# Designs tried in a protein design run: peptides against a protein of PDB entry 3T6J. Part 320

Target 1, 375 residues: chain A of PDB entry 3T6J
Amino acid sequence: PIVESYIGFIESYRDPFGSRGEFEGFVAVVNKAMSAKFERLVASAEQLLKELPWPPTFEKDKFLTPDFTSLDVLTFAGSGIPAGINIPNYDDLRQTEGFKNVSLGNVLAVAYATQREKLTFLEEDDKDLYILWKGPSFDVQVGLHELLGHGSGKLFVQDEKGAFNFDQETVINPETGEQIQSWYRSGETWDSKFSTIASSYEECRAESVGLYLCLHPQVLEIFGFEGADAEDVIYVNWLNMVRAGLLALEFYTPEAFNWRQAHMQARFVILRVLLEAGEGLVTITPTTGSDGRPDARVRLDRSKIRSVGKPALERFLRRLQVLKSTGDVAGGRALYEGYATVTDAPPECFLTLRDTVLLRKESRKLIVQPNTRLE
Target 2, 372 residues: chain A of PDB entry 3T6J as posed
Amino acid sequence: PIVESYIGFIESYRDPFGSRGEFEGFVAVVNKAMSAKFERLVASAEQLLKELPWPPTFEKDKFLTPDFTSLDVLTFAGSGIPAGINIPNYDDLRQTEGFKNVSLGNVLAVAYREKLTFLEEDDKDLYILWKGPSFDVQVGLHALLGHGSGKLFVQDEKGAFNFDQETVINPETGEQIQSWYRSGETWDSKFSTIASSYEECRAESVGLYLCLHPQVLEIFGFEGADAEDVIYVNWLNMVRAGLLALEFYTPEAFNWRQAHMQARFVILRVLLEAGEGLVTITPTTGSDGRPDARVRLDRSKIRSVGKPALERFLRRLQVLKSTGDVAGGRALYEGYATVTDAPPECFLTLRDTVLLRKESRKLIVQPNTRLE

## One batch from the design tools (peptide; made by RFdiffusion4, then SolubleMPNN)

Design b2_p28_6_s2 (from b2_p28_6, 21 letters changed)
Fold by OpenDDE base, seed 4:
Order: structure tokens, then C-alpha cells, then sequence
Structure b2_p28_6_s2 (fold): chain B 375 residues (1-375), chain A 28 residues (1-28)
């Protein structure tokens, strides 16, 4: 078997300032069969990057063919085992030197252990569909998240010699209509500049890319879904995201006004964006459970994903990228923290919903890694 | 017990070389 490994200070999710990496390491085996879909995605990456909602001037100058491999993890040492990985975590290196994507296939392949009767916050008519397509939709989301999420966009940089990697005279900020007013100086990184919001912000961008691009027919074809199946995968992917946004409230600490998990914060932000879009796209309804205690239901109107959801996400995603590219910390923080704010204001009453989420909280899942043996 | 059954299942899955549980909140 082909063995891949890495070890070092890799991910900064546990650093409140997004700067210090946590020591992490894994040993994994390449799954050639499962890598095929990601290879096809890579083959289409250059084209799909053009579908992202920002000008080419905000995208990489030159497409660098990335590596994307499905891995069966044998050993993972860290605080948590991811479903996917994109490295290096330096945006400047990603755009100049390239990057590697991995999907931890045997992690993704874990059978959804959640029994139908224990599946929270979904309408009954969505539960079977959700159970059926959660896995496949997650594959799509992870692939897009890693390859075209983390793998997309350009940072505007002035190097140590004073040279810019963009034309200051001609590049226009699509949000302001003005020339570029800010950039990264030598030694500045995404994490160093955006600090406390950097990790979650980037995850939000990557998740948004996934939702946005999964609507593209070519993407679903790459993953082997056609017709009604493709539409169901799209629906479940979006449904999973809005549900995750509600579940995310578990990871908010009201007393500290902070989030304890970057990805979940990102998902809450996306939920807020889609709720703001209105028009009945997303509805969260407080209910009473069979036990007589508070419950909730999330509904996503399938018919409004493209007409309402996509445009809302497009605008939001473009703003995320523009603010990231220009190193506009003030604007980025204002945007992101605005959507990440949790209050009890009607109609959503998110703090009240949080109580419901906590009440319906499932036990923490145990991540169990395999043993190896010689046969 | 439920715990014993779970542990048995987990051990079986480990022997089969499979990851048993997924943290869906975590990816790079």
C-alpha cells in the first residue's frame, strides 16, 4: 500500500488567536478507488474556480494543479480527527507553491450511527432522505471545501522589496468600486492579521464555496450523481448545513460571547446568511417534543435554493473573499462577527434555541481508530 | 448492557480496520 503521513504543528484551531499550531500527526494508506472522484474534481478545478463569485484578479494568477487523495487513516494523533485536510495552511504558499488535499475516506465512510428516531431538528419527511444522502452529500462538500474552498482566492501582497503581486492601478475592489486600499505586507499572514476570526472565517469561506459550487451540474456529475439523485444530494447538503448552523449553538458560550469551535461558528454564520435571505428559504420552528420539552424543526425549501439561497450566498462569499484578499480586517471582522453574533432577538431567538439544542444534545461521539494486522 | 454492546461493536470495528465514529465538525 501507498503510505502517507505528516507530523508537526499543523492546525491552529485551538489557538484563540489562530497563530499557534497544535501538534498533530497521522499515518494513512492511499485508497486509490476512493481517490478517483477527487482526481476528476482536480481535473475540473481550473474551470470550477472560474465559477466562484469574485473577479479573476482576486483569484490565483496561475492555476497550480493540486493533489487530492483519499486516505484511510490508520493512526491520527491530535485533539480531533478531521474529515478532510488542506495543507499548507499558509495562503501565500498555497497560491505560489500549491497545496495538497486529502479526504480521510474511512472517516467519511463511517456509517451514520444516528438512528432515525434520534435524528434531531429535521422534519419527518426529510429524515429518510437525509439519512440516505448525508454521506454522499458530505463527500461532495468535503471535496469542494478542501479543493476549491481552501484552494481558492488570492492574497494581495506587497513583498519585502516593495513589489505588489497585483496591479494597483487597474485592480478594482468589486464591493467598493475603488482601487485596492489594503493588502498584506511582508511577514503578514492571514492568521496573523485576522487573528481571532481567521480560522472560523476561512472555514466559513470554504463551507460557502462547497454549498455554492455543489449547485453546478458538473460537480455532481464528477461525484457520480445524476438526475433526481443529484438534486437530492444538493438538497441534503444544504439541509445539513442549515441544520449544522442550529446545532452550532452548542458551541457558543453566552457568558463569554465566544465560540468554542471554528467550523461550527462558520456554519452558524452561513445559517444566518441564509435566514437573512428570507423568502421562506430557511425556517426554524420551535416545537414541543414527545417528551413535552422544547424541540425545534429546520426546514429548507428546496425550490428556493437556486433562486434565493444561491444569490445570497454568492454575495456573502464574494464579500468574504474580497475582504480576505485585501487584508481588510476591520471590514472582515465587522461582517463576520455581525453574522456570528448570538442574541435572543426575535424572530429567531437564538439563545432560546440554544437551550433547546443543549436539551436535545446527543452524547459525544467516540472516535475509534482501526488496528492493523498482517495476514 | 448498552455499554457492553457498544464496546463490543467498537472492538469489532477496530479489528476490521474501520473508523467507528466521525467528528463531522472537524476538517482542515
Amino acid sequence: as target 1 above (375 residues)
Amino acid sequence: SELEELLKKLEEERRNGRVVELDESVWG
Scores: peptide ipSAE 0.054, ipTM 0.579, DockQ to the pose 0.201
Fold by OpenDDE base, seed 2:
Structure b2_p28_6_s2 (fold): chain B 375 residues (1-375), chain A 28 residues (1-28)
Amino acid sequence: as target 1 above (375 residues)
Amino acid sequence: SELEELLKKLEEERRNGRVVELDESVWG
């Protein structure tokens, strides 16, 4: 078998400032069968990058073909085991040196193992479909999130010599219609400028890329889904995201007005974007469970994903990218924190919903690290 | 009981780092 490992101060999600990495390491075995889908995605990456909702001037100047592998983890040392990885976590290095994508296959397998009776916040009619397609939809979302999410977008930079990596006279900001007014100066990075929102903001961008591009027929084809199956995978992927946005409330601390988990904050933001789109796309309904205690149901109108959801997500995702590219911290913070705000204002009453989420909270899943032997 | 012994063993393995928590929130 092919063995991969890495060790170091890598993921910064536990740092409130998004800069300091936690020491972690893993040893894993390459799953060749699972890697094949991601290899096909890599082969289409350059074309799919063009489908993202920003001008080419806001995309990387040169596509660098990455590695993408599915790994079965043997040993993981860290606070929590992820489902996917894109490294390095430095945007400048991703642009100039390249990157590697990893899906942790056996971790995903545990993650999508769901008991129907314990599946919260979904309509009964959606539960079986959700259970059936959660795994496949995760593969799609993780692949897109890592490869085309974290792997996309350009930072506008002025180097130490005063040279720009973009033409100041010709590049236009698609949101303002004006020339570029801000950029990263020498020594400034994504994390250093955006600081406390950098990690969550980037995760939100990557998740949004996943939702947006999963609507593209070529993506579903790459993963082997056609016809009704492809539509079901799309539906379940979007449904999972809006459900995750509700579940995210567990990780909000009202007393401190802060989020304790970057990815969950990102998912809540996406939920807010899709709720704002209106037109019955997403509905969250408080209910009473069979136990007589508060419950809730999330409904996603499948027929409105493309007509209502996609345009809303497109506009939002473009704004995220433009603000990131231009280093517009003020604009970026205003946008992101606006959607990340949790209040008890009607009609959603998110603080009340949070109580329901906490009431229905499930125990975290555990992974028993496997052993291997020679045969 | 047998179950108690299994749980004890599992807890020991957890302390030894053989059991880790899955963070479903961490995608990348």
Scores: peptide ipSAE 0.081, ipTM 0.572, DockQ to the pose 0.229; fails the geometry check
Fold by OpenDDE base, seed 5:
Structure b2_p28_6_s2 (fold): chain B 375 residues (1-375), chain A 28 residues (1-28)
Amino acid sequence: as target 1 above (375 residues)
Amino acid sequence: SELEELLKKLEEERRNGRVVELDESVWG
């Protein structure tokens, strides 16, 4: 087996300012079969990047072919085990030097092992589909999230010599129709500028890329899904995201008006975007469980994913990217915090729903990693 | 190899649901 490891100060999620990395390390074995799927995705990445909803001027000037590997984790030391990783975490380096993607396959497999009776907030008719396709849909989402999410987009930069990496006269902001009015100055980074929202904002962008591009037939083909199976994978991927947006409320602290988990905040934001789209795309219905206590159901109309969901996500994702590229912190914060706000306002009554989420919270699963010995 | 056996055991443990669900929240 091929063994991979990394050790260092890598992830900055625990730093409120997104700058200081937490010491992390893992030892893993390469899963060759799953890695082959991701390699096919890499081979199509340059073409798929063109499908993203921003002008080429907001995309990387040069595509740098990354490595993408699926790993089965033997040992992981850190505060949390991710499903996927894109390194380095420096956007400037990703643009100029390239990056490596990894999927922690056995982490995903554990997440797939959901008992039907414990599956919350889904309609009964969706539970079997969800169980069947959760795994495959996660593979698709993680691949897109890491490779084309974190791996996409250009930052407009003025270097220390005053030179721009974009043409100030010809590049137009697609949202305003005007020339570019803001950029990153020398020494400014994504994390330094966007600070408290940087991690969650980037995760939201990456998740949105996953949802958006999973609609592309070529993506599903790469992962081996065709026809009805492909449509079911799409449906379950979107369904999982809207459900995750509801589950995310667990990680909101009303008293402090803050989020404790960047990815969950991101998923809540996406839920808000899709709810705002209206037209019956997403419906959250408070119910009463069999135990007589509050419950809820999330419904996604699969027939409206392309007609209602995709356009809404397209507009939102484009705005995220444009604001990121231009270093428009004020605009980015206004947009993102607007969707990340949790109130008890009708019709959603999210604070009330949060109580329901907490009530239905499953026991925290502890991942115990044994020591392995070669005898 | 011992490593292959270990991987097989890990895979079996995965199949047997003994691997605890990671926080789905942490997609890197």
Scores: peptide ipSAE 0.020, ipTM 0.407, DockQ to the pose 0.155; fails the geometry check
Fold by OpenDDE base, seed 1:
Structure b2_p28_6_s2 (fold): chain B 375 residues (1-375), chain A 28 residues (1-28)
Amino acid sequence: as target 1 above (375 residues)
Amino acid sequence: SELEELLKKLEEERRNGRVVELDESVWG
């Protein structure tokens, strides 16, 4: 088998300032069959990048073809095992040297094993579709998240010599209609500037890219979905995200006004964006469970994904990217923290919903390292 | 104990090549 590994201080999710990496390492085996699907996505990446909702001037100057591999993890040392990885975590290196994407296939497979009776917060009519398409939709989402999420966008930089990597006279900020007024200076990085929101903000951007681009017919075709199946995959992907946004409340600590998990915070932000879009796209309804205790249901109107959801996500995603590219920390923080704020304000009453989420929380599942054998 | 039973179950699932469900919290 083909063995891959990495080791080092890689992820900074546990650092409140997003700067200090946690020591992590894995050993994995390449899944050739699954890797082939991601290779097809890579082959279309340059074209798909053009579909992102920012001008080419905010995208990488040159497309660097990345590697994308599906891995079956044999051993993982760290605080948590991700479903996907994009490395390096330095945006400057991603822009100039390239990057590698991996999907941890057997980790994803674990996520697919949800029993119907344990599936919380979904309408009964959605449960069967969700169970059927959760796996496939995750493959799509992870692929887009890693490759076209983390792998997209340009940082405007002034180097030590005073040279810019963009034309100050011609590049226009699509949000303001003005010339670029801020950028990264020498020694400034994404993490150093955006600090406490950097990790979650980037995850939110990547997740949003996934949702946005999964609507593109070419993407679903690459993954082998057509017709009604493609539409179901899209629906379940979006449904999963809005559900995840509700589940995310588990990872919020009200007393400290703090999020404990960057990805979950990101998913909550996306939920808030889609709720703000209104028009019946997303509805969260408090209910009473069969046990007489609080429950909730998330509903996503399939017919409004393209008409309501896509435009809302487009605007939000563009704003995320523009603020990231320009190093506008104040604007970025205002935008992101605004959506990440958890209050008990009507109609959602998120703090009350959090109590419901905690009440319905399943026992934490422990991941057990797999064994392998030669046959 | 409940923990011992859980660990036993996890070990059995590991032996059977079944991966225990992860929280959807960590994506990468």
Scores: peptide ipSAE 0.020, ipTM 0.476, DockQ to the pose 0.137; fails the geometry check

Design b2_p28_6_s3 (from b2_p28_6, 20 letters changed)
Fold by OpenDDE base, seed 2:
Structure b2_p28_6_s3 (fold): chain B 375 residues (1-375), chain A 28 residues (1-28)
Amino acid sequence: as target 1 above (375 residues)
Amino acid sequence: SELEKNLEKFEEEIRNGRTVELDESVAG
């Protein structure tokens, strides 16, 4: 088997300022079968990047074809095990030197083992479908998230010599209709500028890319889904995201007005975007469980994903990218923190829903690392 | 199972490839 490993200060999710990496390391074995799917995705990446909802001027000038490998984790040292990895975490290096994508396949597989009776916040009619397609939909989401999420978008930069990596006279901000008014100066980075929101904001962008591009037939084809199966994968992927947005409330600390997990904050933001779209796309209904205690149900209208969800996500995702590209911290913070704010305002009453989420909280999963044998 | 619920949370935490800060409140 092919063995992959890395070690060092890599992920900055535990740094409130998004800059300091925590110590992390893994040893894993290449899953050749799943890697082949990601290779096909890589081969289509340049074309799929054109489907993203921002002008080409806001996309990387050259897509550097990465290596994308699915790995089965043997050992992982860190505070948590990711499902996917895009390295390096430096946007400048991703743009100039390229990157490597990794999917942690067995982490995903373990995560997919859900008992129907323990599956919270879904309608009964969705549970079987969710269980069936959670794994496949997650593979799609991870691939898109890592490769075309983290791997996409251009930062506008003025170098030390005063040269721009974009044409100041011709590049137009699609949100304002004006020329570009802000950029990254020499020595400024994504993390240094966006600081406390950088990690969560980027995760939100990457997750949004996944949801947006999973609607593209070519993506589903790459993963081997066609017809009704493809539509079910799409539905479950979106359903999983909106459910995750509700579950995310567990990681909000009202007393501190703080999010304790960047990805969960990102998922809540996406939920808020899709709720704001209205038209019955997403509905969260407080209920009473069989135990007589508070419960909730998330409903996603499948028929409105493309007509209502996609346009809402398109607009939001474009705004995320434009603000990122231009280094507009004020605008980016206003947008992101606006959606990340948790209140008890009707109709959603998110703080009340949080109590329900906490009440229905499942025990923390302990990941036991496998033993391998040479046959 | 409790394990499956924990895995779903873990999946949601893992999917994004970043180390999920374990809520210190869950460690107590």
Scores: peptide ipSAE 0.009, ipTM 0.419, DockQ to the pose 0.047; fails the geometry check
Fold by OpenDDE base, seed 5:
Structure b2_p28_6_s3 (fold): chain B 375 residues (1-375), chain A 28 residues (1-28)
Amino acid sequence: as target 1 above (375 residues)
Amino acid sequence: SELEKNLEKFEEEIRNGRTVELDESVAG
């Protein structure tokens, strides 16, 4: 077996300022079958980047082809095990030196083992479909999230010598129609500028890229889906995201007006974007469970994903990228925190829904590290 | 201490967030 290991100060999710890494280390074995799918995705990455909803001037000048590998984790030392990793976590290095993508396959496999009877917040008609396609849809989402999410987008920079990495005279901001008015100066980074929202904002961008690009036929083909199966994978991926946005409320602390999880905050933001799109795309309905206690159902209209969902996500994702590229912290914070705000305002009444989410919370799953033996 | 309990809860929440919504009841 091919063994990989990583050790160092990698993830900054526990730093309120998004800059200081926590110590992390893992040992894993390459999953060859899953890695092959990601290799195909890597081979198409340069073309797929052109499908993202921002001008080429806001994309990296040169895509640096990363290694993308699916790993089965043997041992992991850290605060938590992610489903995927994009390294290094430094945008400046990603722009110039490239990056590596890692998917933790057996972590995902554990997450896929859903019991139908315990699956909350879905319509009964969606449960079997969700269970069937959750794994495959998640593989698609993780691949897109890591490779084309975290791996995409350009930061506009002025170096110490005063040189720009973009043409100030010709590059136009697609949101304003004007020339670029802000950029990163020497010594400024994504994390240093966006600080408290940097991690969650970036995760939201990456998740949005996944949802947006999973609609592209080439992506589904890369993962081996066609026809009705491809449409089901798309549906379940989007359904999973809107459900995750509801579940995310667990990680909001109303008393402190803060989020405790970057990814969950990101998923809630996406839910808010898709709810704002309206037209019956997403519906959250409070219900009463069989136990007589509050419950809820999330409904996603499959027929409106492309017509309503995609345009809404396109506009939102473009705004995220433009604000990121230009280092517009004020605009970025206003946009992101606006969607991340949790109130009890009608019609959604998110604080009330949070109580329902907490009531329906299942026991925490423990990931037990296996004892691996060579046969 | 209450602080230790809060930290443990926070660490648990961070762990859960990095993982795919393990909030789905995967019965072992």
Scores: peptide ipSAE 0.014, ipTM 0.418, DockQ to the pose 0.060; fails the geometry check
Fold by OpenDDE base, seed 3:
Structure b2_p28_6_s3 (fold): chain B 375 residues (1-375), chain A 28 residues (1-28)
Amino acid sequence: as target 1 above (375 residues)
Amino acid sequence: SELEKNLEKFEEEIRNGRTVELDESVAG
């Protein structure tokens, strides 16, 4: 078997300032079958990057073909086990040296072990579909998130010599219609500038890329989905995201006005974006459970994903990228924190919904990392 | 309580296929 490992200070999610990495390590074996799908995705990456909703001037000048492998984790040492990893976590290095993508395939398998009876916040008609396609949709989402999410976008930089990595005279900000007015100076990084929101903001961008690009037929074809199956995978992927946005409320601390988990904050932001789109795309309905206690249902109108959801996500995702590229911390913070704000304002009443989420919280799952054997 | 929160984060992150962030209060 091909054995992969990594060790080091990698993820900064535990650092409130997004700067200090947690020491992590894993040992895993390559899943050849799934890796082959990701290799096909990598082969299409340069083309798919052009489908992202920002000008080429805001994309990497040259696409550096990354490695992308699916791994079955044997041992993971750290505070949490991700489903996907994109390393290094330094945007400058990603831009100049390239990156490696990893999918932790057997971690996903554990995540899918949800009993129908315990599946919260979904309509009954969606539960079976959700259970069936959660796994496959996650493979798509992880692949896109890691490869084309974290692997996309350019930072505008002025180097120590005063040279720019972009043409100041010709590059136009698509949001303002003006020339670029801000950039990263020497010594400034994504994490140093965006600090407390850097990790969550980047996760939100990556998740949004996943949702946006999963609508592309070529992506679904790469993963082996066609026709009705492809549409179901899309639907479940989007449904999972909006559900996750609701579940995210568990990780919000109202008293401190802070989020305790970057990915969940990101998912809540996406939910807010899709709710803002309106037109019946996403509906969260408070209900009463069979136990007489508060419950809720999330409904996603499948027919409005492309017509309402995609344009809303496109605009949002473009704004995320433009603000990231230009190092516009003020604009980026205003945008992101605006969507990340949790209030009890109608119609959603998110603080009230949070109580419902906490009430319906599922029991803790134990992840057991198994041994593997050659047969 | 902190352990429960961290565990919940872990479960949710695994459920959502991403790295689990521990509560800042526990990471310090």
Scores: peptide ipSAE 0.017, ipTM 0.450, DockQ to the pose 0.058; fails the geometry check
Fold by OpenDDE base, seed 1:
Structure b2_p28_6_s3 (fold): chain B 375 residues (1-375), chain A 28 residues (1-28)
Amino acid sequence: as target 1 above (375 residues)
Amino acid sequence: SELEKNLEKFEEEIRNGRTVELDESVAG
């Protein structure tokens, strides 16, 4: 087997200042089969980028292909085990030498190992399908999210010399039909402009890219899914996202009107977008559990993913990208925070649903020992 | 430009956001 390892002060998530790395290390084995799928996805990336719902002028001039490897972790030493790693965390090296994306495949497998009887918020008819395809669908989503989500889109920039990285006379904003009226100036960054919503907004964009592009037959083929299996993977991927949007409510703090997790906020936003699409695409139904306490069920109409879901996501994703590209913070914040707002307004009553989510919250899973096997 | 490089760097940093704790991964 191909063995990979790293060690050192790498991740700073536990530092309140985000500066000091926690000492961690792992030893892992390359999952060759999954890595090969990611490589095929990378090979198709330039073509798949054209399928994204924005003009080429809003896409990167050159796609920078990351290295993407799936790893089965044998040992991980640290306070927590991530699902994915991007290294190095040194900006200068990322810019000059590149970076490596790592998916910790067996960690994901453990994370998604849910007993059927404990699987919350799904209809009984969906549980078996969800259990079967959760892993594969997540592999698809992760690949798309990382490579074509985060790897896509152009920021319009005016440099310190006043030069633009786009033609001001010819590039048209597809949302307004007008010339580009805003951009990033010298010294402005995505983080500096979009600030509190930057991370979650970008995660939402990347997740949306995943959902949108997973509908493309070539993507499913790359991952080895065809026919009914491909459709099931698509369905479960979308179902997972809408379920995740409900689960996300755990990470909302009503008293502070804030989200504690950027990814979960992003998933809630996507849920809101898909709920807004209407037409019975997504339905959340409050129920009563067998224990007599509140419960809920999320239903996704498979037959409406392409007809209702895709167009809704297309419009939303295009807006996200256009606002990002143009540095339109006001528009971006209005859009994103609008969908990220959690109220108890009917019909969804999200604050009430949050209580239900908290009641149904599973105990934290403890990883005692990483597992892998040779087949 | 240096600005473009910085913006690209940010995009890469966001990808690091996938370095999430298992609890988040399980929820999502």
Scores: peptide ipSAE 0.019, ipTM 0.458, DockQ to the pose 0.062; fails the geometry check

